Peptides against a protein of PDB entry 4N78. Designs and how they scored, part 239

Target 1, 186 residues: chain A of PDB entry 4N78
Amino acid sequence: HFQVICRLLGYQGIAVVMEELLKVVKSLLQGTILQYVKTLMEVMPKICRLPRHEYGSPGILEFFHHQLKDIVEYAELKTVCFQNLREVGNAILFCLLIEQSLSLEEVCDLLHAAPFQNILPRVHVKEGERLDAKMKRLESKYAPLHLVPLIERLGTPQQIAIAREGDLLTKERLCCGLSMFEVILT
Target 2, 155 residues: chain B of PDB entry 4N78
Amino acid sequence: MAELQMLLEEEIPGGRRALFDSYTNLERVADYCENNYIQSADKQRALEETKAYTTQSLASVAYLINTLANNVLQMLDIQASQLRRMESSINHISQTVDIHKEKVARREIGILTTNKNTSRTHKIIAPANLERPVRYIRKPIDYTILDDIGHGVKW

## One batch from the design tools (peptide; made by RFdiffusion4, then SolubleMPNN)

Design b2_p24_5_s1 (from b2_p24_5, 9 letters changed)
Fold by OpenDDE base, seed 2:
Structure b2_p24_5_s1 (fold): chain B 186 residues (1-186), chain C 155 residues (1-155), chain A 24 residues (1-24)
Amino acid sequence: as target 1 above (186 residues)
Amino acid sequence: as target 2 above (155 residues)
Amino acid sequence: SLAELEQQLQKLLQENQALPPPFE
């Protein structure tokens, strides 16, 4: 699904969606969540000592439940605050998954374009074969497929310019060094 | 442009008219030949004249058709060339627009990106001293020791 | 008149003879 979304939206559509999600997240964090956190901080027990270990894990848990009983029983916390936190979480996950899907798509595009752009994979060299010789053979094999040089030889100046720009756009991808998710987390 | 206009306005219409005129003339020639043959005392001569007229007429028509056909073909070639030029121009514009749109889109998404922290592969300097792997003797954790400490909260 | 037609035909023949032979 995310792959399809990435394909349908393209870079522009993804940008718009991400921007809107960021706005929503910001609104949730600075609005409702912040208010609840402030309120919770105010009502939080000022003195909450760690119970003795002799009570065991269940006893310790019960102790904390008892200390926080009034907070936990606050209906709005469950219905509103936790829902908003879920929304934020979902937004973050969505952004992550979109970025991952986009990265996969970009990698696929790069791989498909590689033979046409003089980008050759490193070939596994068997013992005794010179890597250089194999690479030269590959270069020679794919040389006729190099799009920009081909167009430079056969095309008009305008076509050459377009081909060069297209080649550049094909090579430059987000996956080559950029991340959106890191920005979302900041 | 001038050539195409000349073909469309003068040469092709002119050729069509010439062909039509030729048709009418052929009919007259046929009538003449028929009458001449009937009236002539020398039937052989009349026949030879008819053959000559027929041959000439056919040659003329063939020439007119050929000329007209060539002019039409030339017209079509010129038009095809014009269409190809237009297509090329449209394609160029389209590609330019697409590239521009893509650049804009990339700028927009680029604002939402940061450089991936390429974790500098810190050269894991292998510590010189191979600390002998301390044989982790998994002593079975005897959980029975915890049995005495767990005061079960009697629900 | 037939004479006029003959004259016209002769004129046409002359004009057509001035046309390069279709096959040359």
Scores: peptide ipSAE 0.016, ipTM 0.615, DockQ to the pose 0.007
Fold by OpenDDE base, seed 3:
Structure b2_p24_5_s1 (fold): chain B 186 residues (1-186), chain C 155 residues (1-155), chain A 24 residues (1-24)
Amino acid sequence: as target 1 above (186 residues)
Amino acid sequence: as target 2 above (155 residues)
Amino acid sequence: SLAELEQQLQKLLQENQALPPPFE
């Protein structure tokens, strides 16, 4: 699903969606969540001693549940605050998954374009074959597919310019060195 | 442009008119030949004359048809060439616009990106026991795993 | 070839043009 979304939206659409999500997240964090957190901090027990480990996990949980009973029972916390946190979480996950999907698409595009851009894959040399000979064979095989040189030889100046720009755009991808998710986390 | 205009406005219409006129003339020639044969005392001569006119008429019609056909073909070739030029121009504009849109899109998404190489200088507090950093053997990305993806698998 | 046919037709036309048009 995310791959399809990436294909449909492209860079522009993804950017728009991400920006809007960031706005929503920011609004939620700075607004409702912040207010609830502040209020919760005020009502939190000032002294919450760690129960003895001897009570085990259930006893410890029950202890904290008792200490936080009034907070946990606060209806607005469950309905509003936790919902907003869920929305933020979903937005973050969405951004992560979009970035991952986009990266995969970009890698695929790079791979598909490689033969046309004189980018040869690393050939696994079987034992006994000279790497150089295989590389030369591959170069010879793909030489006719080199788009930019071909257009430079046969095309109009306008076509050459477009081909060069297209080649550059094809080579330059986010997956080569850029991350969106890190920006979202900041 | 001048050649195409001449073909469209003068040569092809002229050729069509000539062909039409030739039809009328051929009818007259046929009538003449028939009457001449009937009235002539020398039937052999009249027949030879008729043969000559027939040959001439056929040749003239063939010429007119050929000329007209060639002119039409030439017209079509010129028009096809014009269309190809227009197509090329449109394609160029389209490509230019697409490239521009792509650049804009990339700028917009670029604002939402940061460089991956920002070394999270998390001071890896080297634990006192310098276990030899496991040489991150960059496993060469075996792109061969992707060899199967490129051939036509419609995801 | 079309060109050869054209030449032949043109030659025939020239040869036949020597015949007076039946109706001036």
Scores: peptide ipSAE 0.007, ipTM 0.608, DockQ to the pose 0.009
Fold by OpenDDE base, seed 4:
Structure b2_p24_5_s1 (fold): chain B 186 residues (1-186), chain C 155 residues (1-155), chain A 24 residues (1-24)
Amino acid sequence: as target 1 above (186 residues)
Amino acid sequence: as target 2 above (155 residues)
Amino acid sequence: SLAELEQQLQKLLQENQALPPPFE
């Protein structure tokens, strides 16, 4: 599903969606969530010490549950605050999955373009074959497919320019070193 | 352009008119041959004359048709060439626009991106020696880094 | 007139004789 979304939206559509999601997340964080956090801080026990480890995990949990009883019983926390946090979480997950899907699409595009861009696949050398010889054979095999050199030989100056730009655009992808998700987390 | 114009405005219409006139003339020739045969005392001579006129008429028509056909073909070739040039121009414009749109889109999405922290803080120890510009050996892009993302086709 | 037609036909014959045979 996310792959289809990525293909449908393209870079432009993804950018728009991501920007809007970021706005929504920001609005939720700076608005409702912040207000609830402030309120929670006011009602938080002034002194909440870590219980001794001797109480074990259940005892520690019960201790914190008791200390936070008034907070947990705050009805709006469950209904509104947690819902907003869920929305934020969903937005983050959506962004992550979109980025992953986009990366996959970009990789596929790179792989498909590779034979035309003088990018040779990693060749597994079978026993007894020289890597150099195999690489040379592959280079020779794919040499006629190199689009930019071909157009440079046969094409008009305009075609050459377009081919070079297209080649550059094909090579320069987000997956090569960029992350959107890191921006979302900041 | 001048050649195409001549073909369209003069040669092809002229050829069509000539062919039409030839048709009219053929009818007259036929009438003449018929009357000549009826009135002639020497039927054999009249027949030979008719054969001669028929052969000539056929040759004339064939010439006119051939000339007209060649002119039409030439016209079509010129037009086809013009269309190809137009197509090339349109394609160039389209590609330019697409590239531009793609660049814009990439800039927009690029704003939403940061460089992946490759934790390899390998201190690029600036090699003290300005090593000679190592010929940028295009290291094949190692896509194996992506093998862990999704169904990595182990090649 | 038949004479004019004959003259035109003779002219056409002469013009066609000047045309290379269509198949040569």
Scores: peptide ipSAE 0.019, ipTM 0.610, DockQ to the pose 0.008; fails the geometry check
Fold by OpenDDE base, seed 5:
Parts: structure tokens; sequence; C-alpha cells
Structure b2_p24_5_s1 (fold): chain B 186 residues (1-186), chain C 155 residues (1-155), chain A 24 residues (1-24)
């Protein structure tokens, strides 16, 4: 599904969606969540000492549950604050999954374009074959597919410019060194 | 452009008019031949004259049709060439627009990106000292070491 | 007209050149 979304939206559509999600997340964080966190901080027990380890895990849990009972039972926390946190979480996950899906598509595009851009795969040399000979054979095989050099020889100046721009756009992908998700986390 | 204009405005219309005039002339020639044949005492001569006029008329019409056809073909070739040039220009423009749109889209998404920190995940070289889980082998405290120190009263 | 389109494209190209590359 995310792959289809990436294909449908393209870079522009993804950017728009991500920007809107960031606005929503910002609004949630700076608005409702912040207000609830401030309220929670105000109602938090001023002195919550760690119970003695001797009470065991159940006793410690019960102690904290008792100390935080009013907070845990606060209806608005469960209904509004947790929902907003869920929305933020979903937005983050969405961004992650979109980026991953986009990266996969970009890698596929790069792989498909590689023969036309003089990008040769690392050849697995079988025992006994000279790497150089195999590479030369591959180069010779794909040489006719080199689009930019071909157009540079046969094309008009305008066609050459378009071909170079197209080649650059094909090579420059987010997956090569850029991350959207890192920006979202910051 | 001048050649196409000449074909469209002068040569082709002129050829069409010539063909129409030829039709009118052929009708006159036919009437003449018919009347000549009826009125002539020498039917054979009249027939030969009619044959000559027929041949001439056919040749003339064939020439007019051929000339007109060639002019139309030439016109179409020029127009086809113009259309190809126009198509090439449109394609170039279209490609330029597409590249521009793509660049804009990439800028828009680019502002939402940062460089991937290749965090050299320092291989947490597991400290070579795998602290061997000191299997606390409870070595039984060999209390026999204390046997030599105590002046035990030999009973 | 094609001429108007070309002019618009030229303007867009000039504007695009003024903008930093998308992935720098």
Amino acid sequence: as target 1 above (186 residues)
Amino acid sequence: as target 2 above (155 residues)
Amino acid sequence: SLAELEQQLQKLLQENQALPPPFE
C-alpha cells in the first residue's frame, strides 16, 4: 500500500503530505499534549520515593498505582491525551513507512537506469576469470546504452541539455544520502 | 513559407481552374466533333480528326491532373515537414516543463530531508574480555588449610 | 501560442536557475 501511495503521490505529493502531517504533529505537541503534560506535572506527587525493594514487584507496582491513582484514572488523560499521542505515533510511523517505501522505489529506479548511465554492477568473478576481462566485456555490452554520451554525439544542444538534466535527476535520489525521517525526529 | 503560399494561393487554385476550363473546352470539342461528323461528307476524315482531338484532349487532361497532383503532394510534404518541426518543438517544451516540475517537486521534498548521518556504528567491539561468566564454582572452602596452624591438643 | 509558451518556459527556467539544486 505504501509503495502505491509513493507512486501515486510522487515527490511533490509526499512532500505536501509530510508537511501537513508535521503541522498536525506540531499542533498536537504544542497544544493539547503540552497542556496535559503541564497539568500532569502539577498534579504529580511532589515526593514519590522509591519503595523498598523488599515489597517485591507487586508491592512496588501497587505503591505506584496508588500514588498515581488520580492521574491514571483521569478520564481526559485516557481519552484525549493518549489519543493525541497515538495520532503523533501514527504520523511518525506513517512518515517512516513512506520514506522506506520511497527508498525502495528510488533504488529500483536507480537499478533500472544504471545500464543507461554507465553504472555497472560489481561482477562476481568466478574462480579463474580475470575481473578486468569481465568488466571490459560488460562495458562493451552496455556501451551502446549510454544515453548521455549518445545524445552528446547525435543530439542538438537543447537535447543534450535535457539529457544531462534528466541524467542528473535520475542519479540524484533521496536514498543516496538524504533522510526525511531524521528531520521528523528532530 | 513562400513556396507553400504559392502552392496554396496560386498553383493549386490555378490548376483547378485549368482543369475546369479544360472540361468546358472538352465539351466544346465534343460538340464540334459530333457536328463535324454529321455534316462531313467524308466520314472517315471526320473520324480521324475526332481521334486526334480525343488524343490531344486526353493528353491535356492527363497533364493537368498530373501537375495538380504533384502540386498537392508537394504541399502535403511541406505541411508534413512543418508539423514535424512543430511536434519537435512541442516535445522539447514538454520535456523542459517536466524537468522543471520535477525539480520543483524535489526542492519541496528536499527541504524535509537531512543528510543521513552515517553513524559509523562503531562496532561495539565487544570488549574482548568477555568476562567469562565466572561460574562461581563454589569451590568448597577447603578448611584443611587451617589444620596445620592450630596446636590442637592431641588426645 | 508556441511563442508565449516558450517565453513562459524561459521565465521558469530562469527562476529555476536562481534556486539551489534540490538535493544539495
Scores: peptide ipSAE 0.010, ipTM 0.632, DockQ to the pose 0.261

Design b2_p24_5_s2 (from b2_p24_5, 9 letters changed)
Fold by OpenDDE base, seed 4:
Structure b2_p24_5_s2 (fold): chain B 186 residues (1-186), chain C 155 residues (1-155), chain A 24 residues (1-24)
Amino acid sequence: as target 1 above (186 residues)
Amino acid sequence: as target 2 above (155 residues)
Amino acid sequence: ELEQLQQELEEMLARNQALPPPFE
């Protein structure tokens, strides 16, 4: 599903969706969540010391339940605050999955373009064959497919310019060194 | 352009008119031949004359048709060439626009990106001791160890 | 009229003879 979304939206659509999503997240964080956090801080026990280990796990749990009784009884925490946190979480996950899907698509595009851009995969060398010789053979095999050099030889100046720009755009992909998800976490 | 204009405005219309005139002339020739044959005492000579006129008329018409056809073909070739040039221009513009749109889109999404901190992957110094690939003896996973973990219905 | 037509036909024939044979 995310792959289809990426294909349908493209870079422009993804950018728009991400921007709007960030606005929503910001609104949730700075609005409702912040207000609840402030309220929770007010009702938070001023002194919450770690109980002695001698109370065991049940005793420690009861201690914290008692200390946090006012928070636990705060009904709006479950209904509103946690829902907003879930929405934020969903937004983060959405961004992550979109980035992953986009990265896969970009990698596929790079792989498809590679034969036309003189980007050759490292060939597995069988025992006894020189890597260099195989690479040269491969280069020779795909040399006629190199689009930019071909157009530079046969094309008009305008075609050459377009070919170079297209080549550059094909090579410059987000997956090569950029992360959207890191920005979202920031 | 001048050649195409000449073909469209002069040569092709002229050829069509010539062909039409030829049709009219052929009718006159036919009438003449018929009358000549009827009136002539020497029917053989009249027939030979008719054959000559017929051959000439056919040759003339064939020439006119051929000339007209060639002019039309030439016109079409010129037009086809013009269309190809136009197509090339349109494609160039389209590609330029697409590239621009792509650049804009990339800028927009780029604002939402940061450089992946290539954490200096500490050279995982391969431990010098390549532990001999311990032949992975597939020990059958004893799943009975999990029998006590979870609400599994003990049959 | 017939003589004139004959002359016109002869002129047409002469013009047509001047046309190169359709190249096969």
Scores: peptide ipSAE 0.008, ipTM 0.701, DockQ to the pose 0.008
Fold by OpenDDE base, seed 3:
Structure b2_p24_5_s2 (fold): chain B 186 residues (1-186), chain C 155 residues (1-155), chain A 24 residues (1-24)
Amino acid sequence: as target 1 above (186 residues)
Amino acid sequence: as target 2 above (155 residues)
Amino acid sequence: ELEQLQQELEEMLARNQALPPPFE
């Protein structure tokens, strides 16, 4: 599924795929779809009034079928135009699902890294326990796992630099405030 | 570097040669002791001399082996240290490259992103019927649901 | 006698000095 794809491609692969999809979508929209839409607009009835509700659903359907007969009989609409629209739709859905999957992966990464970055979850306090005391205990428990401070104390300057950069990269994720799907819709 | 070179080119080969030479010397000592014992009128003295030479020879060989072994160990330690340094350097380079690749990847994907408009201003059009604002009771996100996902720290 | 020789050997080894060969 899409989670596996996200893991396999990573940021680089996802970016490439998204860019190519956008190109394809653009090509479809500006090319074939646009041409068909223009043609359809030309053959569309200039005046299509809503039939009276008194005709019932079958009568209304027949009315529209008659009004749109030329469009419905346009064979290329089904074979080419609708196919292209499906491709565009699939591309959009793909982008959405990739973003969702990526967001989940990123959240998981953040959660896994949290103990090493002094990011502690709010502990559920049972009635009678002081939140502060529990948090302090938790902080004390995980203090030795704080990677950057540990490396700053024991590591070489190069290691410290790498650790800091790694820490930053770990904290900065797309899910924190960025959306790809919004760009695609744009 | 000089120490390793000395060990590889001089000390260890020299020690091996010395040990090999000791084999021939031991044979000579054995022959001497045998002949001395046969020819000596005082067998007890000859035996004591043989014991002395035997002890000396054993000590000498033991020393040669020990010295050679220590030199080999020292050589291996130096080589191991060199390998560790090399590994560290390679790891550093690898990490630097990986970080760089990650930054590039993030820039590329970043171009395809926009800031999430926090404006979920869904104008809650207050439905005319004032449904009592369900106080969003912030249920603390029970992260325990995620405890089974990955090597999570069991809280 | 063997124990004495062993002890002597250990003492010589403890000196950690190369003994010259009895015969060159």
Scores: peptide ipSAE 0.011, ipTM 0.698, DockQ to the pose 0.008; fails the geometry check
Fold by OpenDDE base, seed 2:
Formats: C-alpha cells, sequence, structure tokens
Structure b2_p24_5_s2 (fold): chain B 186 residues (1-186), chain C 155 residues (1-155), chain A 24 residues (1-24)
C-alpha cells in the first residue's frame, strides 16, 4: 500500500501530505495532549512512596490503584488523550513507512538507471582474474548504453540539455543522503 | 511554406483542371476520329490517324496523372515533415515543463529533509571468530538467584 | 467546325509534344 501511495503521490504529493501531518501532530501535541498532561500532573499524587514488600504483589497493586484512582477513573484520558496519542503514533509510523517505501522506489530507479549512466557494480572477481581488466570489459560492454554521451553525439542542443538535466535528476535522490523521518522526530 | 502553398493553391488545382480539360479534349478527339473514319474514303489511313491520336492522348493523360500524383505525394511529405517538427517542438516543451515541475517538487520535499548523519557506522567488524552460536542450553532460569537482589519477597 | 477542331487538336498536340515524355 505504501509503495502504491508513493508512486501515486510522487515527491510533491508526499511533501504535501507530510507537511499536513506535521501540522496535525504539532496541533495535537501543543494543544490537546499538553492540556491533558498538565491536568494529569495536577492530579498526580505529590508523594508516591514504594509500599512495603510485606503487602505482597496484590497489595502493592492495590496501593498503586488507590493512589492513581483519580487518573484511572478519568474517562477522558482513555477516550481523548490516548486517542490523540494513537493518532500521533500513527502519523509517525506513516511517515516512517512512506520514507522507507520511497527509499525503496528511489533505489530501484537508481539501479535501473545505472547501466545508462556509467554506474557499474563492482563485479565479483574469481581467483586469478584481474579486477581492473574485468571492470574495463564491463565498461566497454555497456559503453553504448551511456545515454548522455550518445545524445551529445547525435542529438540537438536542446535534446542534449534535456538529457543532462534528466540525468542529473535521475542521479539525485533523497535516499542518497537525506532523511525526512529525522526531521519529523525533531 | 512557399512550396507547400504553391502545391496547394496552384500546382494541384492546376493539375486537376488540366486533367479535366484533357478529358473534354479527349471526347472531342474521339468524335473527330469517329467522324473522320466514317467520312474518309481511306479507312486504313483514318484508322492509323486514330491510333496515333489515341496513343498521344493516352500519353498526355498519363503524364498529367503522374505529375499530379507526384505533386500530391510531395505535398503529403511536406505536411508530414511539418507535423513531425511540430511534434518534436511540443515534446520538447512538454519535457521542459516536466523537468521544471520535478525540480519544484524536489525542492518542496527537500525542505522536509535533513542530511543523514552518516555516523560512521563503526564497521561492526564481525569479530573474525564467529563465536560459535553458544548452543542455547535451556538452563532453567533459576529465579532464586535473583532472590537476594533487590527488595523482593524471600519465599 | 471540324477545321477548328482540327486546329485545336493540332495545337493540343503541339503542346503535348512540348511536354517531356511521361516516363522520363
Amino acid sequence: as target 1 above (186 residues)
Amino acid sequence: as target 2 above (155 residues)
Amino acid sequence: ELEQLQQELEEMLARNQALPPPFE
């Protein structure tokens, strides 16, 4: 699903969705959640001491239930505060999954474009073979596929310009050094 | 443009008119040949004359048709070339617009990104000695060992 | 009328003879 969303929205659509999600999260955190946290802090027992071990686990549990009775009975905590926290959590997860899906798509694009951009993977060299010789053979094999040099040789000036720009856009991807999720966490 | 215009406005219409005129003339020639054959005392001469006119007329019509056909073909070729050039221009504009849109989109999403602190992931040099997977000996966790650690209930 | 037609035909023939052969 996230892969499809990434493909459908593209960079622009993803940016818009992320911006709106950030606004929503900010609104939830600074508004409703903050208010509930303040309220909870006010009703929190000022002194909560560890009960004696002699009460056993049931007694200790009952003690904490009693101390936190006002919080536990606060119905809005479950219905509103926890719901808002779930929404924030879902938003964070959504952003993470979108970024991951986008990264996968970008990597696939890079891999597909690589032969046309003179980006060759390091080939496994069997014992006794020279890496340099093998790489040179590989380069020569794929040289006819290099798009920009081909267009520079055969194309019009306008086509050359477009090809160069397209090549640059193909090489430049977010996955190469940028993270959206890190921005969301800050 | 001038060549195409000349073909469309002058050569092709002119060729069509010439062909039509040729038709009318052929009808007159046919009538003449028929009458000449009927009235002539020398039927053989009249027939030979008719053959000559027929051959000449056929040749002239063939020429007119060929010329007209070539002009039409030339017209179509010029038009096809113009369409191809137009298509190329449109494609160029379209690609330019798409590239621009992509750049804008990338700037927008870029604002929402930060540089990945590639913390030098310390190459977790896998210790060369793959510690043999310590056979998970399910030793029963003797929880009694923890009985002395913390304020837990001593049983 | 026939003489006129003959003259017109001769003129047409002369014009057609001036045209390059159709197959050249």
Scores: peptide ipSAE 0.009, ipTM 0.698, DockQ to the pose 0.007; fails the geometry check
Fold by OpenDDE base, seed 1:
Structure b2_p24_5_s2 (fold): chain B 186 residues (1-186), chain C 155 residues (1-155), chain A 24 residues (1-24)
Amino acid sequence: as target 1 above (186 residues)
Amino acid sequence: as target 2 above (155 residues)
Amino acid sequence: ELEQLQQELEEMLARNQALPPPFE
């Protein structure tokens, strides 16, 4: 699903969705969640000392349950605050999955474009074969596919300009060094 | 452009007019040949003259048709070439617009990105002194250390 | 009238003969 979303939205659509999600997350954090956190901080016991171990695990649990009873019984905490936290969590996960899916699409695009851009994979050399000879053969094989040099030789100035710009846009991808998810976490 | 205009405005209409005029002339020639044959005392001569006129007329019409056809074909070729050039221009504009849109989109999404911190995996330099695995001596957790922190009933 | 038509026809023939042969 995320892969399809990335393909359909493209960079523009993803940017818009991410911006809106960030706004929603910000509004949730600075609004409802902040208010509940402040309220919870006010209701929190000022002094919560560890009970003696002699009371055993059940007694200690009952002690903390009693100390936190007002917080646990606060119905709005479960219905509103936790729901908002879930929404924030879902937004974060959505951003992560979108970035991962986008990165995969970008890598695929780079791989598909590679033969046309004189980007050759390192060929596995069998024992006894010279790497250089194989690479030269590979270069020679794909040399006619080099798009920009081909257009520079045969194309009009306008076509050359478009080809160069297209080549640059193809090479420059987010996956090469940029992260959206890191921005979302800050 | 000048050649296409000349073909459309002068050559093709002129050729059509010439063909029409040729048709009317053929009727006159036919009438002449018929009358000449009827009135001539030498029917053989009249027949030979008719054959000559017929051959010439057919050749003339064939020439006019061929010329007109070639002009029409030339016109179509020029128009096809113009359409191809126009298509190419439109495609170039479209590509330019697409590239621009892509650049804008990339700027927008770029604002939402930061450089990946390539965490230099600090080679965990194994400390040279392999601290001898301190034999995990299970020290019993003395829970009595926590006894003074609680409000427990002093027995 | 016939002589005039003959002259016109001869002139037309002369014009047509001046046209390059269609097969060239």
Scores: peptide ipSAE 0.009, ipTM 0.694, DockQ to the pose 0.007

